# Designs tried in a protein design run: peptides against a protein of PDB entry 3ZOQ. Part 3

Target 1, 223 residues: chain A of PDB entry 3ZOQ
Amino acid sequence: QLLQDSWWNQLKEEFEKPYYQELREMLKREYAEQTIYPDSRDIFNALHYTSYDDVKVVILGQDPYHGPGQAQGLSFSVKPGVKQPPSLKNIFLELQQDIGCSIPNHGSLVSWAKQGVLLLNTVLTVRRGQANSHKGKGWERLTDRIIDVLSERERPVIFILWGRHAQMKKERIDTSKHFIIESTHPSPFSARNGFFGSRPFSRANAYLEKMGEAPIDWCIKDL

## One batch from the design tools (peptide; aimed at target 1 Q62 Q70 N132 S187)

Design b1_p8_7_s3 (made by RFdiffusion4, then SolubleMPNN; from b1_p8_7, 5 letters changed)
Fold by OpenDDE base, seed 2:
Structure b1_p8_7_s3 (fold): chain B 223 residues (1-223), chain A 8 residues (1-8)
Amino acid sequence: as target 1 above (223 residues)
Amino acid sequence: AVEPGSDY
């Protein structure tokens, strides 16, 4: 099956719907005719690394990096050996200022994902060099459902919503159960307007500890 | 301000 059991149980009905079948057919054409990122096998990496039940934190992105070798199916994350994009650099700067982590020599956030940080983009594919090229093609409906089923989960989730795009999803989150951390986006165009100093990492861990859960080890080791 | 989903 496409997804591990925990996510499959939550999302299997979506994959049978016409919108997803249309998306799938579109993607087949796109991957055949264009350079699409991430690799098709990596599209659902966020769900592969972090099971439905293991989600502690969600970090929403918009769509994948559109440069060669960058996207690995995790929001904001890049494959090892790839130059850290500006937003990711700022994320690590905030991480350092927030909780004292060193800046890693790579940009892979897989270690977060393995600890229960769902690194979800709202759109899961992109054409090379064309940001948002797959906007409005069906991904948003699926990823909205992902947010919905997490919101419906009894066990609380922390949603980190950087920027307006992510914050538009607040209406789907039951704030009686779940916690939201909001700031401006880590992009150089917005980071100085609220992202820096927002301390999302310590705030997330404080909430996890309050719930009796293990905090995230946000510090990333060099490779 | 701009918040790109993908950095260049």
Scores: peptide ipSAE 0.086, ipTM 0.794, DockQ to the pose 0.214
OpenDDE base, seeds 1, 3, 4, 5: peptide ipSAE 0.084, 0.084, 0.085, 0.075; ipTM 0.811, 0.814, 0.793, 0.787

Design b1_p8_7_s4 (made by RFdiffusion4, then SolubleMPNN; from b1_p8_7, 4 letters changed)
Fold by OpenDDE base, seed 1:
Structure b1_p8_7_s4 (fold): chain B 223 residues (1-223), chain A 8 residues (1-8)
Amino acid sequence: as target 1 above (223 residues)
Amino acid sequence: AVEPGDDY
């Protein structure tokens, strides 16, 4: 199987659809002819680290970082040893101000993913140095379905929607049972307009506690 | 990428 059982049961029909087959063929060409990120084995890392049933929180990103060695298949996350991108730095600044976490010496958010934070990009691949180069090629249809099946899940989910792109997905979320945390994007171009001080981490944990679930340990240890 | 601008 392409995915572990819980996600496969939810998404298997998508992988049989023509749009995904076309996407797959496109990706085969792209990976053969271009430098594509993340590594093909890491494309679905968000789903690998966080099963369908284990999702507690969703953080939506746009598409992967397009620099060498950066993307690891998780939104906003970078591999250890990689310089923290500006948005990620701001995420950690807010984390520090929100709940007192130290700023880690790396940018890997794998520890969040392992706790049930689905770090999902809407587009899951990118060409080196070409942001959004794989936009509109089929990923959005799959990732919309991911949002849909989570919205349909009986057990509530917390969706953290930073910026307009992520917030456009709100219409797909059943807010009668799911929680939304919205702010401006952590990008340096928008963070001061509402992201800073939005306290998404403590707010998410407050919802989890209200639901009788274990909170996320958002603090990231140094490596 | 990031909606308000490229992030790398």
Scores: peptide ipSAE 0.066, ipTM 0.780, DockQ to the pose 0.200
OpenDDE base, seeds 2, 3, 4, 5: peptide ipSAE 0.054, 0.055, 0.047, 0.051; ipTM 0.769, 0.768, 0.763, 0.765

Design b1_p8_8 (made by RFdiffusion4)
Pose (drawn by RFdiffusion4):
Structure b1_p8_8 (pose): chain A 223 residues (1-223), chain P 8 residues (1-8)
Amino acid sequence: as target 1 above (223 residues)
Amino acid sequence: AVEFGSLD
């Protein structure tokens, strides 16, 4: 068993399939022969921090950061102590305008995960310095199933879909139950074309309050 | 700090 019960009960059949076994064998070799991010112990951190039952909001990313000391097994977040990349800086600028939070002295979003924000990348590993290097190796098949089981959940889930790739997943989400907040990506190329001013954080909290759920405290505290 | 892949 690789995940806590709430998730294992939804996903155990996927981990038994040939594609996962092939992916696992490739990763055992690559972690021994080269530099793979995130650290192997951290691959499933988004699901460890945010159980299936506790998921309130899903923020979809693509692949992990490919530099040393960055990836934590969470979309968009970085380990404390490293510089914040441009897109993450833009997320904090939008958070400041929307909610009013000060800009933090680190980029870790673990506080969000602990409050029910699933920081799910669609690809869970990457070779150092080589973006999208683990594309098509089997992670998409698993993360599509993660999205499927969240879409099947009775209690509604709020999906935040930034950019074109994340918005492609709308087909897998049952919008008769679930909420979608979507905009352009926070990358500097696209942030001023819709992401800025979109107010995703207060909008997510409004959906939660309508359902009688506690809102997310989005502000990140300095370390 | 480098960006991740598949940026828009």

Design b1_p8_8_s1 (made by RFdiffusion4, then SolubleMPNN; from b1_p8_8 with F4P S6G)
Fold by OpenDDE base, seed 4:
Parts: structure tokens; C-alpha cells; sequence
Structure b1_p8_8_s1 (fold): chain B 223 residues (1-223), chain A 8 residues (1-8)
């Protein structure tokens, strides 16, 4: 599996560190002995679809969906043909209310990723049916570095931080250069406490326009 | 493009 040169230049030192080697060995065992999601070829899809230089927006998730066929290496996104999870349904409801997009007949956010929306989970793998099963195994150190190198980038980034877990990363972001959009999580348990009506999509595009960048086309076409 | 040391 290959990374784009722009990401490799930023992360190559991490891959040489002991923690990452230990993580890799753990993952080899996990994929051999357990059902792990996403497919091993899809682990770094967020970095594959969105180069370091092309990042405009970051949306942080916790870890991948743990059901069969769901995770595709992008936060909140599910493969075409997969039923939209509750949080994703709420994301699309807010998208509709915010900027008038129709709700798509699938849950793939690849079109966002291709436009510069880095759909990053802090943990990039999970055991089937066991949420957070790979928490604390080394992914967080790598993904913290991803946030750090984006924070250090001269070209501004917009960070969308839904819920407390994502918001814990705010301390790593240079707010003198970068913009943060915060709300409660889109989960049914929290969406009505601030996510609905937060209008993250129009707000993100407003920042992009102020920076002289093309806005994101957040509307997702049916497949 | 360079190998990240991932699983593939």
C-alpha cells in the first residue's frame, strides 16, 4: 500500500518509530485471527483520496463502523449499498437544512474526500462487533501527528469537531491560522443538543470563500 | 507514492 508523496513527506518519520512497528505487528495478528474492519487495503483511504496539500476540511471520527461491509476507511462514510447509520442520517438531515441538499440514496462520502475533505478517524481499525477494540494501540499517535502536520501547514484548514472526542484535539490546532467548527455529535443521543442547526457545511464554505478557495460541493448525487 | 508500512 502506498501513500501520496505529500503525506509520505509529512509522516515518513512516524512509520519508522517503534510504536508504529508495534501497531503494525498487532494489526497483522488481528487481521489473521479476527475479522477486522475496514479491509486492510482501505485503512488509509482518507489519505488516499485527500492529499496533504489538498486538505481543505477535516472531519474527525472516532473509529470505523464495526458491522459487515460498512467501513470504507473514511469517517462516517459507508460503502454504497449499505444502510445509512443513524449518525450519518442526521448528518444528511443537517446538510439538507443547512444548504438544501437532497438526502442521497447511499452513504458514501467519497465525493467529499475527493474535494479535499479529510474524513479521518482517530483509530483506523476495529474488530467486528467491538467498538473501540483497537483504541490505545498506536493509531492515536499517528493520527495526532496527522493533525499536527496539518496544524503546522501554512495554508489554512477547517476542522469540524463533532462531540467531545473530536473536540479533545482542539489543543493541537493553531487557531491563529486554522478555523474550528464545533458542535455536539450527530448521534441520535446528542444531535438535538446542538448538532442540528449548527450549519457546519455553509460555515465551512464561508471560510473557504474568505480564504479565496473553491467551496465544497457537499451535495451528494444518487448512485 | 511510497509504502506507508500498512497492510495490503
Amino acid sequence: as target 1 above (223 residues)
Amino acid sequence: AVEPGGLD
Scores: peptide ipSAE 0.038, ipTM 0.715, DockQ to the pose 0.033
OpenDDE base, seeds 1, 2, 3, 5: peptide ipSAE 0.028, 0.025, 0.029, 0.037; ipTM 0.645, 0.682, 0.694, 0.723; seed 2 fails the geometry check

Design b1_p8_8_s2 (made by RFdiffusion4, then SolubleMPNN; from b1_p8_8, 3 letters changed)
Fold by OpenDDE base, seed 3:
Structure b1_p8_8_s2 (fold): chain B 223 residues (1-223), chain A 8 residues (1-8)
Amino acid sequence: as target 1 above (223 residues)
Amino acid sequence: APEPGGLD
C-alpha cells in the first residue's frame, strides 16, 4: 500500500476515486516528460513522517519549491545543503524572536515532522521553474480530504494557517475541537504585515500544554 | 499584501 496504516485507513477510498486515478496518470506523464519536484518517492513524505494519530500541528503550504534539489515533500522545508528560501528564512527569524531558537545552518524541517508537525502542501508536485504548474489537477481534493479527516478526529489538532491560501481552508476545520493560528504569510511580501511577531510556535506549544500534551521542540540543530 | 504564487 502507498501509505502507512493510519493514513491508509483514512485515505484509501480517495485513491480509488477517478480524480486521483486521473491525477496519477497525469503525474506519470509529467515525471516521464518533464522535471518534476519533489522526487516521486518523496511526494508523500509529510504523511510518512507524521502518522494520522501522531499529528499535533499542521502547517499548510501551497506547492513545492520548484528549484533543483529544494523540495523534499514537506511544506517550507528544503533538503540539507540547499540555500534557505526567503520565506523559510523569515520563519526562522520569527522562531528566533518567538522562543529564542538559533538559526540553523540548513533548512530541513524533518525534526518538526517527526514530532507530529504535519508539513502539508495543498498541491504536492510542481514542474521545474513553474510555480503552481500542477494546481487544479487533483491534489487539492486529496489534501482537502486530509484536512477533513483531521478535523473529524476526536483528538484536537492545531492548524497554523499563514496567508490567504491556507486560511481558505479554515471553513473545513471544526473549531469546536481544533485550534487555529492565523497570520500573514512569511513571504517577504507579507511578513512585515503580521507574520513577524505572530509567535505561532509559542502559541502552539501553549495550547499543547493546555491539552496535557508534550510541546514541540521547534529548535533545529545544525547538521 | 500579495502572496507568492507558490513556495519560492
Scores: peptide ipSAE 0.040, ipTM 0.647, DockQ to the pose 0.235
OpenDDE base, seeds 1, 2, 4, 5: peptide ipSAE 0.038, 0.038, 0.036, 0.033; ipTM 0.662, 0.658, 0.667, 0.660

## One batch from the design tools (peptide; aimed at target 1 Y65 H66 P85)

Design b1_p9_1 (made by RFdiffusion4)
Pose (drawn by RFdiffusion4):
Structure b1_p9_1 (pose): chain A 223 residues (1-223), chain P 9 residues (1-9)
Amino acid sequence: as target 1 above (223 residues)
Amino acid sequence: SFHEAATDV
């Protein structure tokens, strides 16, 4: 068993399939022979921090950060102590305009995960310095299933879909129950074309309040 | 290009 019960009960059949076993064998070799991010112990951190039952909001990313000391097994977040990349800086600028939070002295979003924000990348590993190097190796098949089981959940889930790749997942989400907040990506190429001013954080909290759920405290505290 | 603009420091 690789995950806590709430998730295992939804996903155990996927981990038994040939494609997962092939992916696992490839990663055993690559972690031993070269530098793979995030650290192997951190691959499933989004699901460890945010159980299936506790998921309030899902923020979809693509692949992990590919530099030393960055990836935590969470979308968009970085380990404390490293510089914040441009897209993450833009996320904090939008958070400041929307909610009013000060800019934090670190980029870790673990506080969000502990409050029910699933920071799910669609690809969970990457070779150092080589973006998208683990594309098509089996992670998409698993993360599509993670999206499927969240879409099947009775209690509604709020999906935040930034950019084209994340928006492609709308087809897998049952919008008769679930909420979608979508905009352009926070990358500097696209942040001023819709992401800025989109107010995703207060909009997510409004959907939660309508459902009688506690809102997320989005502000990140300095370390 | 897009990836670098989004992620590199």

Design b1_p9_1_s1 (made by RFdiffusion4, then SolubleMPNN; from b1_p9_1, 6 letters changed)
Fold by OpenDDE base, seed 4:
Structure b1_p9_1_s1 (fold): chain B 223 residues (1-223), chain A 9 residues (1-9)
Amino acid sequence: as target 1 above (223 residues)
Amino acid sequence: DRYKAAYEV
């Protein structure tokens, strides 16, 4: 699937740069020799579901889930039928407490993506069973550019930054026109230290309404 | 114009 025109116009120069070509060649080898997630056709799903112009909210993740059948190219999201990972369960717990949504019977966040929630990992691939195995190989430079071009956009964006890794990107965001929602990570190791009760969903919608935009329907229907 | 081969793995 081709990138949407709006993303292509923003990123086309990156794809021609040596760092990305080296990354691409590395990934070709990795996919040939290792089990890599997500499926190569799903790597850019975040950009496919949410055009550059349609981005309302960004939720940053680190790298994809590294178990079979989990990753679908969207941060924190898992394919239907996949057991919800602990962090995702906590996200849904906060969603329920924040705005009263029921806990869905699946973990797909595609409905958010289709509404303008860019579910972006900073690293877009991973080896099976090896978290962060593709860290420092070039993805971060591309995803930094994605953050940069969104920051440069005139139409405001809401950035939800859970945990220190995501918060390190705050320096790239023009806070004179964009909004930041920060808390600890939804991981069981950190959620009780600030994620629970942070109410990122209602806060994001409050910003959207202030901007004159339609709020996100964060509630996820059962399948 | 753009080509899938420019970026796709």
Scores: peptide ipSAE 0.330, ipTM 0.854, DockQ to the pose 0.023
OpenDDE base, seeds 1, 2, 3, 5: peptide ipSAE 0.043, 0.046, 0.045, 0.034; ipTM 0.737, 0.740, 0.750, 0.731; seed 3 fails the geometry check

Design b1_p9_1_s2 (made by RFdiffusion4, then SolubleMPNN; from b1_p9_1, 5 letters changed)
Fold by OpenDDE base, seed 4:
Order: sequence, then C-alpha cells, then structure tokens
Structure b1_p9_1_s2 (fold): chain B 223 residues (1-223), chain A 9 residues (1-9)
Amino acid sequence: as target 1 above (223 residues)
Amino acid sequence: SRYEAAYAT
C-alpha cells in the first residue's frame, strides 16, 4: 500500500537519503533470510490508518512484538485472535479504571488508529524472537523525523510517552504547541510504579476538548 | 513509485 499523500509530502525526502536506502537494503536481506515481523506490507500500518493531518494522539512504542502472528504495524497492538501481551493487558486495565471501558476480547487497537491515534514504534521491524534486533539500523532516524514533522505541525498533538525510551523523544516536541502525557511503562515490571492511575485516556480527551476537537472513543468493542 | 521508495519488498 502506498503512503498517504499527507505523509508522503512530509517524509518523501527521507526515503531518498542514504541512511534509508541502507536500511531498505538491510531489510530486503532480513526478510529474505530471516523471519521478520510484521509482514513487510504492514510496516507502515500506523501511517496508513492515521494520516498526517488526522493525528490527534501519538502513542510511542519501542519495536514490534517478535512472536508469530502478533505484530500488525501498530505499537502495543496485536492482531485479533492473539493472546494479549502483559503490557497490553495493563493498558486495558488502566483504560477500565480510567474511563470505565470493558476489557475487550482481543488486542487490536485499530479502532484507536482510525480515530487519529498514531500507534508508532520507534523501530518498525524485528527478527522473530529477538527483541531490538533491528535497533540502530536506521528506523530511529525516520521515526524521529515523523515526530519532528508532527511537532512542527500547527494543529496541536498529544504525545503519550510511557517509559524512558519514549520519554527520550520529549526533547523533539515543541511543548509550546503540543501536550505530553508521561508515566512509567505499562510493562508488569513498571506499571505499578506510576502507569496505573496515570489516567492517560481521560487526560488525552481533556486536552482534545480544550482544543475544540472530538475526543477519542477509547473503548474497544468485542469482535 | 511511493511503494518502491518506502518499502523493503
């Protein structure tokens, strides 16, 4: 699938740069020789579901789930029929406590993406069973540019930054225009240290309302 | 094409 015009206009120069061409060549080899997630056609799903102009909220992840059938090109999201990973379960627990949503019987966050929640990982591919295996190969430069062009956008964006990795991107965000919601990561190792009770969903909607925008319907229907 | 430029495959 082709990138939407709105994203292409923002990112087209990046794809011609040497770093990205090197990344692309690396990925060609990786997909040919290894099991790589997500499917190559799903790498940019976050940009497919949420246009540049339609972004209301950004939720940053690190890299895709590295198990079979899990990653669908959206941070924290898993394909329907896939067991919810621990971090995602905690996200839904906080969602329930924050705004009263029921816990869905699946882990797909596509409904969020379609409403303007950009579910962006900083690294967009991973080898099966090898977390962070594609770290430092060029994705971070592209995704930094994605953050940059969103930061430069006149229409405000809400950035939800869970954990240190995501929070490292705060320096790239113009806080005179944009809003940041920070807490510890939803991982079981960190969730009880600040993620639970952080109420990112109601806070995000409060900001959207202040901006005169429609809130996100964070509640996810069962399939 | 945009796909050729952006995607690995």
Scores: peptide ipSAE 0.158, ipTM 0.871, DockQ to the pose 0.026
OpenDDE base, seeds 1, 2, 3, 5: peptide ipSAE 0.029, 0.042, 0.032, 0.041; ipTM 0.712, 0.771, 0.709, 0.723; seed 1 fails the geometry check

Design b1_p9_1_s3 (made by RFdiffusion4, then SolubleMPNN; from b1_p9_1, 5 letters changed)
Fold by OpenDDE base, seed 2:
Structure b1_p9_1_s3 (fold): chain B 223 residues (1-223), chain A 9 residues (1-9)
Amino acid sequence: as target 1 above (223 residues)
Amino acid sequence: SRYAAAYDT
């Protein structure tokens, strides 16, 4: 048992609700009958790496990568040794142009998470090869609550909302306290329509510095 | 973890 868990304090009531119990039962069946990503022990990695109180930045994704060995419970992130997906490659291209970081030889964003970047998908599981297969099963209600409790937090948060799906959550964010950085999605289908040149990394750090907080070291070291 | 307890079989 954890001595202290800031996320548990914020979310414990959700886990007791019927919708989450139904989700849990669904997931038990799915993991037993299908190939589901990420590994069940990695589902909540975003919350494990970044406590409620330590969140500085939120980057929203939709659902996990659905290929073998890719998803590690963090939005846009892939395990070391896995080829960088197109959207992630574009994220690193923008990172390089924005603040001069080198392109890393892997796709793990754990270093961001450890610094307070909550890499949250709105849906936290997926069937192999079936994008959005667990959409509408209950995850969205939990992750909406995650956004809500962050919005209600006194200490400001920076929300980076790439694409229309993420931007639909904007209505849940109290912009009198929190900052929002919006652009098109880093996907090859949309990156050239606004993501490239949006400079979300320098903009996020500018907000952090304005608030008197340490900026994020967005540059990722090779492994 | 507390989260694992929420979804573990």
Scores: peptide ipSAE 0.037, ipTM 0.741, DockQ to the pose 0.027
OpenDDE base, seeds 1, 3, 4, 5: peptide ipSAE 0.025, 0.032, 0.030, 0.035; ipTM 0.672, 0.702, 0.707, 0.703; seed 4 fails the geometry check

Design b1_p9_1_s4 (made by RFdiffusion4, then SolubleMPNN; from b1_p9_1, 6 letters changed)
Fold by OpenDDE base, seed 1:
Structure b1_p9_1_s4 (fold): chain B 223 residues (1-223), chain A 9 residues (1-9)
Amino acid sequence: as target 1 above (223 residues)
Amino acid sequence: DFYKASYDT
């Protein structure tokens, strides 16, 4: 099976649907004929690192970084050794101001994922150098379902929604059970309009503590 | 990173 049990139980029916089969066939062609990111084995890393039951926080991104060696299947995250993209740098700046973490010497957010932070892009693949090239090809239907099944989960989830694209998913979230942290996007184009000072990390941990759960250790150790 | 900010502009 494609996913570990907890996610498979939630999503297996999606993978049998025509839209996903068509997406899969498209991806087969794309990976054969184009340079596609991330590596095909890394597409579902967000779900691999963070099981359905272990999700505490969701951070939504749009689609993967489209440069060589960048995308690792986690929203906003880049592989070690890769220069931190501007949005990620701003995320770390806010992290530092929010809870005092040092700026890490790499951009991998795997440590967050392993603690229950689902780093989910709404579109999970991209052609090299072509942002949004796989938009509207079927990923959004699957990732909407991911949001839906999390919304339906009894145990509360914290959704961090940076920017209007992510915030459009708010209508799919049962706010009677789940918590939402909203601000502008960490991009340099929008960060100073509300992202900086939004303190999403301390706020997320405050919610976790209210739920009686362990907080996230957001600080990232150097490699 | 521009594309990630397009929805905010």
Scores: peptide ipSAE 0.038, ipTM 0.727, DockQ to the pose 0.179
OpenDDE base, seeds 2, 3, 4, 5: peptide ipSAE 0.033, 0.038, 0.026, 0.034; ipTM 0.715, 0.739, 0.692, 0.723

Design b1_p9_2 (made by RFdiffusion4)
Pose (drawn by RFdiffusion4):
Structure b1_p9_2 (pose): chain A 223 residues (1-223), chain P 9 residues (1-9)
Amino acid sequence: as target 1 above (223 residues)
Amino acid sequence: AFVEAATDV
C-alpha cells in the first residue's frame, strides 16, 4: 500500500497494472543512475497531505520543477529557502490583489495542502534540467485516474485550471456537480492576458461557503 | 521557452 486509505480505496487497482509496474521499474533505475526530482519519498506528497475525503480545491500543474532544491511533490510550490520562480511570483501577486495577502519570504504552499488544496501535477517526476523528460512514461495515465475518482466523488470539488494543458482536463470532470475556475496560465507570457484579475482564491472560497464548507486561509506566513 | 519563462530563476 503506497497511499493512505481514502486514496488507496480509489486507486489500488491502478497500481497493480502493467503500466505502473513498468513506470516503477524505470524510476528505480533512473533514481539510482541520475538525478530525478522530486526526491523519491516525495513523489505522492500531494495525496499524502490532502486525502481524497479532504479535497476541497484541486490546482492542476504539469510536471515537477527540474532544478535542485525546488520540487516537493506538489504543483507550483517550492521548498522553503529557494528562490520563487516567475509563475509562482505571479500567483502570489494575484493572491495579494484578490485576498490581500502579503508576499511571503518563501514559496512553500504546504499550508494550502493541509487545508484541502490538492496540488496535483499531471506528471510526477522529471530529470534534472530537462523539462518534460518524463512525459508519456505512465504518469498521465495515473493522474487522469486521480481526476476521474475526484470527478466521481459525490461531494463537489472546485477545480482551478490555469492554462491550456490544465483546461484539457475539463472533459474528465463532471460539471453537473463540480466547479471550474479557469484562466490563462500565471507564466509571464500569459499572466496579463486573463490570470491577473481572475480572483481564483476568493471565487474558490465563495463556492465553498455556498456549500457550507470552511474557506481556505490562503495567506502564506513567513518562515 | 514557455517553461523557461515560467520556472527558471

Design b1_p9_2_s1 (made by RFdiffusion4, then SolubleMPNN; from b1_p9_2, 5 letters changed)
Fold by OpenDDE base, seed 4:
Structure b1_p9_2_s1 (fold): chain B 223 residues (1-223), chain A 9 residues (1-9)
Amino acid sequence: as target 1 above (223 residues)
Amino acid sequence: SRYAAAYDV
């Protein structure tokens, strides 16, 4: 099966639907004919690192980085050795100002994922050098379902929604159970309009503590 | 979009 059991139980029906089969066929062609990121084996890394039951926090991204060696199947995250993209640099700046973490010497957010931070893009693949090239091809329907099944979960989730694209998903989230942290996007184009100073990391941990759960260790060690 | 630009710039 494509996913580990906890996610498979939630999503297995999606993978047999026509929209996903069409998406799959499209992806087969794309990976055969184009350079597509991330590696096909890494597409569902967010779900591999963070089980359905273990999700504590969700951070939504749009689509993967489209440069060589960058995307690793986790929103905003880049593989070790890759220069930190501007948005990620701003994320770390806010992390430092929020809770005092040092800026790491790499951009991998795997340590967050392993602690229950679902680093989910709404679109999970992209052509090299072509942002949003796989928009509207079926990923959004699957990732909407991911949001839906998390929203339906009894144990609360914290959704961090940076920017309008992510915030458009708020309508799918049961705010009677779940917590939402919203701000402008960490992009240099928008970060100074509200992202900086939004303190999403301390706020997320405050919610976790209120729920009786262990907080996230957001600080990332150097490699 | 500015979101796409965040990945490009």
Scores: peptide ipSAE 0.037, ipTM 0.695, DockQ to the pose 0.590
OpenDDE base, seeds 1, 2, 3, 5: peptide ipSAE 0.024, 0.035, 0.037, 0.040; ipTM 0.613, 0.668, 0.738, 0.713; seed 5 fails the geometry check

Design b1_p9_2_s2 (made by RFdiffusion4, then SolubleMPNN; from b1_p9_2, 5 letters changed)
Fold by OpenDDE base, seed 2:
Order: C-alpha cells, then structure tokens, then sequence
Structure b1_p9_2_s2 (fold): chain B 223 residues (1-223), chain A 9 residues (1-9)
C-alpha cells in the first residue's frame, strides 16, 4: 500500500477516485518528460514521517521547492547541504527570537516531522524552475481531505497557517476541537508584516501543554 | 530566484 496504515485507513478511498487516477497519470507523464521535484519516492514523506494518530501540529506550505536537490517532501524543509531558502531563514530567525534556538547549519525539518509536526504542502509536486506548475491538477483535493480527516479527529491538532493561501483552509478546520495559529507568511515579502514576533513555536507548545501533550522540541541540531 | 520556492518569490 502507498501509505502507512494510519493514513491509509483515512485516505485509501481518495486514491480510488477518478481525480486521483487522473493526477497519477499526469504525474507519470510529467516525471517522464520533465524534471519534477521531489523525487517520486519522496512525494508523501510528510505522511511517512508523521502518522495520522501522531500529528500534533500541522504547518501548511503551498508547493515544493523547485530547485535541484531542495525538496524532500516536507513543507519548507530542504535536504542537508542545501542553502536555506529565504522563507526558511526567516522561520529560523523567528524560532530563535521566540524560544532561543540557535540557527541550524542546515535546513532539514525532519526532526520536527518525527515529533508529530505534519509538514504538508497543498500541492506535492512541481516542475523544475516552474513554481505552481502542478497547481490545480488534483493534489489540492487530496490535501484538503488530509485536512478534513485531521479536523474530524477527536484528538486536537494545532494548525499553523502562515499567509493567505494557508489561511484559506481555515474554514475546513473545526475550531471547537482544534487550535489555529495565524500570521503573515515567512516570505521576505510578508514576514515583517506580522510573521516576525508571532511566536508560533511557543504558542504551539503552550497549547500542547494545556492538552497534556509533550511539547515539540523545535530546536534543530547541526549536522 | 531559481532556487526559491513559490512563496519565496
């Protein structure tokens, strides 16, 4: 099966639907004819690292980095050895100011994912050098369902929604059960309009503690 | 930037 059991139980019906089969066929052509990121084996890494039941926090991105060697199937995250993109640099700046973490010498957020931070893009693939090239091809319907099944989960989730695109998903989240942390996007174009100083990391941990959950260790060790 | 994500440009 494509996903681990906890996610498969929630999403298996989606993979049988025509929209996903059409998406799959499109992706086969794209990967054959174009350079597509991430590697096809890494598309669902966010769901591989963080089980449905273990999700504590969700951080939504738009689509993968479109440069060589960058995307690893996790929103905002880059493979070790890759220069930190501007938005990620700002994320780490806020992390440092929020809870005192040092700036890591790499951009991999795998340590967050392993602790229950679902690093989900709404679109899970992209053509090299062509941002949003796979927008509107079917990924959004699947990732909307991911948000929906998390919203329907009894155990509360914290959704961190940076920027307007992520915040558009707010209507899908049952705020009677779940928590939302909103700010402007960490992009250099918007970070100074509210992202900096928003303290999403300490706020997320505060919610987790109120729920009786272990907080996230947001600090990332050097490699 | 060729090496940036959509939200970085």
Amino acid sequence: as target 1 above (223 residues)
Amino acid sequence: DFYAAAYDT
Scores: peptide ipSAE 0.051, ipTM 0.722, DockQ to the pose 0.214
OpenDDE base, seeds 1, 3, 4, 5: peptide ipSAE 0.043, 0.045, 0.041, 0.031; ipTM 0.722, 0.740, 0.704, 0.688

Design b1_p9_2_s3 (made by RFdiffusion4, then SolubleMPNN; from b1_p9_2, 5 letters changed)
Fold by OpenDDE base, seed 5:
Structure b1_p9_2_s3 (fold): chain B 223 residues (1-223), chain A 9 residues (1-9)
Amino acid sequence: as target 1 above (223 residues)
Amino acid sequence: DRYKAAYDV
């Protein structure tokens, strides 16, 4: 099966639907004819690292980084050895100001994912050098379903929604059960308009603790 | 550049 059991149980019917079959056929052509990121084996890394039941926090991204060696199937995250993109740098700046974490010497957010932070892009693939090139091809329907099944989960989730694109998903989230942290996007174009000072990390942990759950260790160790 | 739009990753 394509996914680990907990996610497969929630999503298996999606993979049988025509829209996903069409998406898959498109992706087969794209990966054969173009340079597509991330590696096809890494497309579902967010779901691999964070099981359905283990999700504590969701951080929504748009689509993967479109440069060589960057995307690793996790929103905002880059593989070790890759220069931190501007938005990620700003995320770490806010992290430092929020809870005092040092800026790591790499951009991998895998440690967050392993603790229950679902680093989900709404679109899970991209053509090299062409941001949003796979927008509207079917991924959004699958990732909407991911949001839906999390919203339907009894155990609360914290959704961190940076920027308008992510915030458009609010209507899918049952706010009677789940908590939403909103701000402008960490992009240099918007970070000073509300992202900086939004303190999403401490706020998320405060809610986790209130729920009797272990907080996230947001601080990332150097490699 | 990937960050031309505010909603870009």
Scores: peptide ipSAE 0.076, ipTM 0.757, DockQ to the pose 0.262
OpenDDE base, seeds 1, 2, 3, 4: peptide ipSAE 0.038, 0.043, 0.037, 0.046; ipTM 0.739, 0.740, 0.740, 0.787; seed 4 fails the geometry check

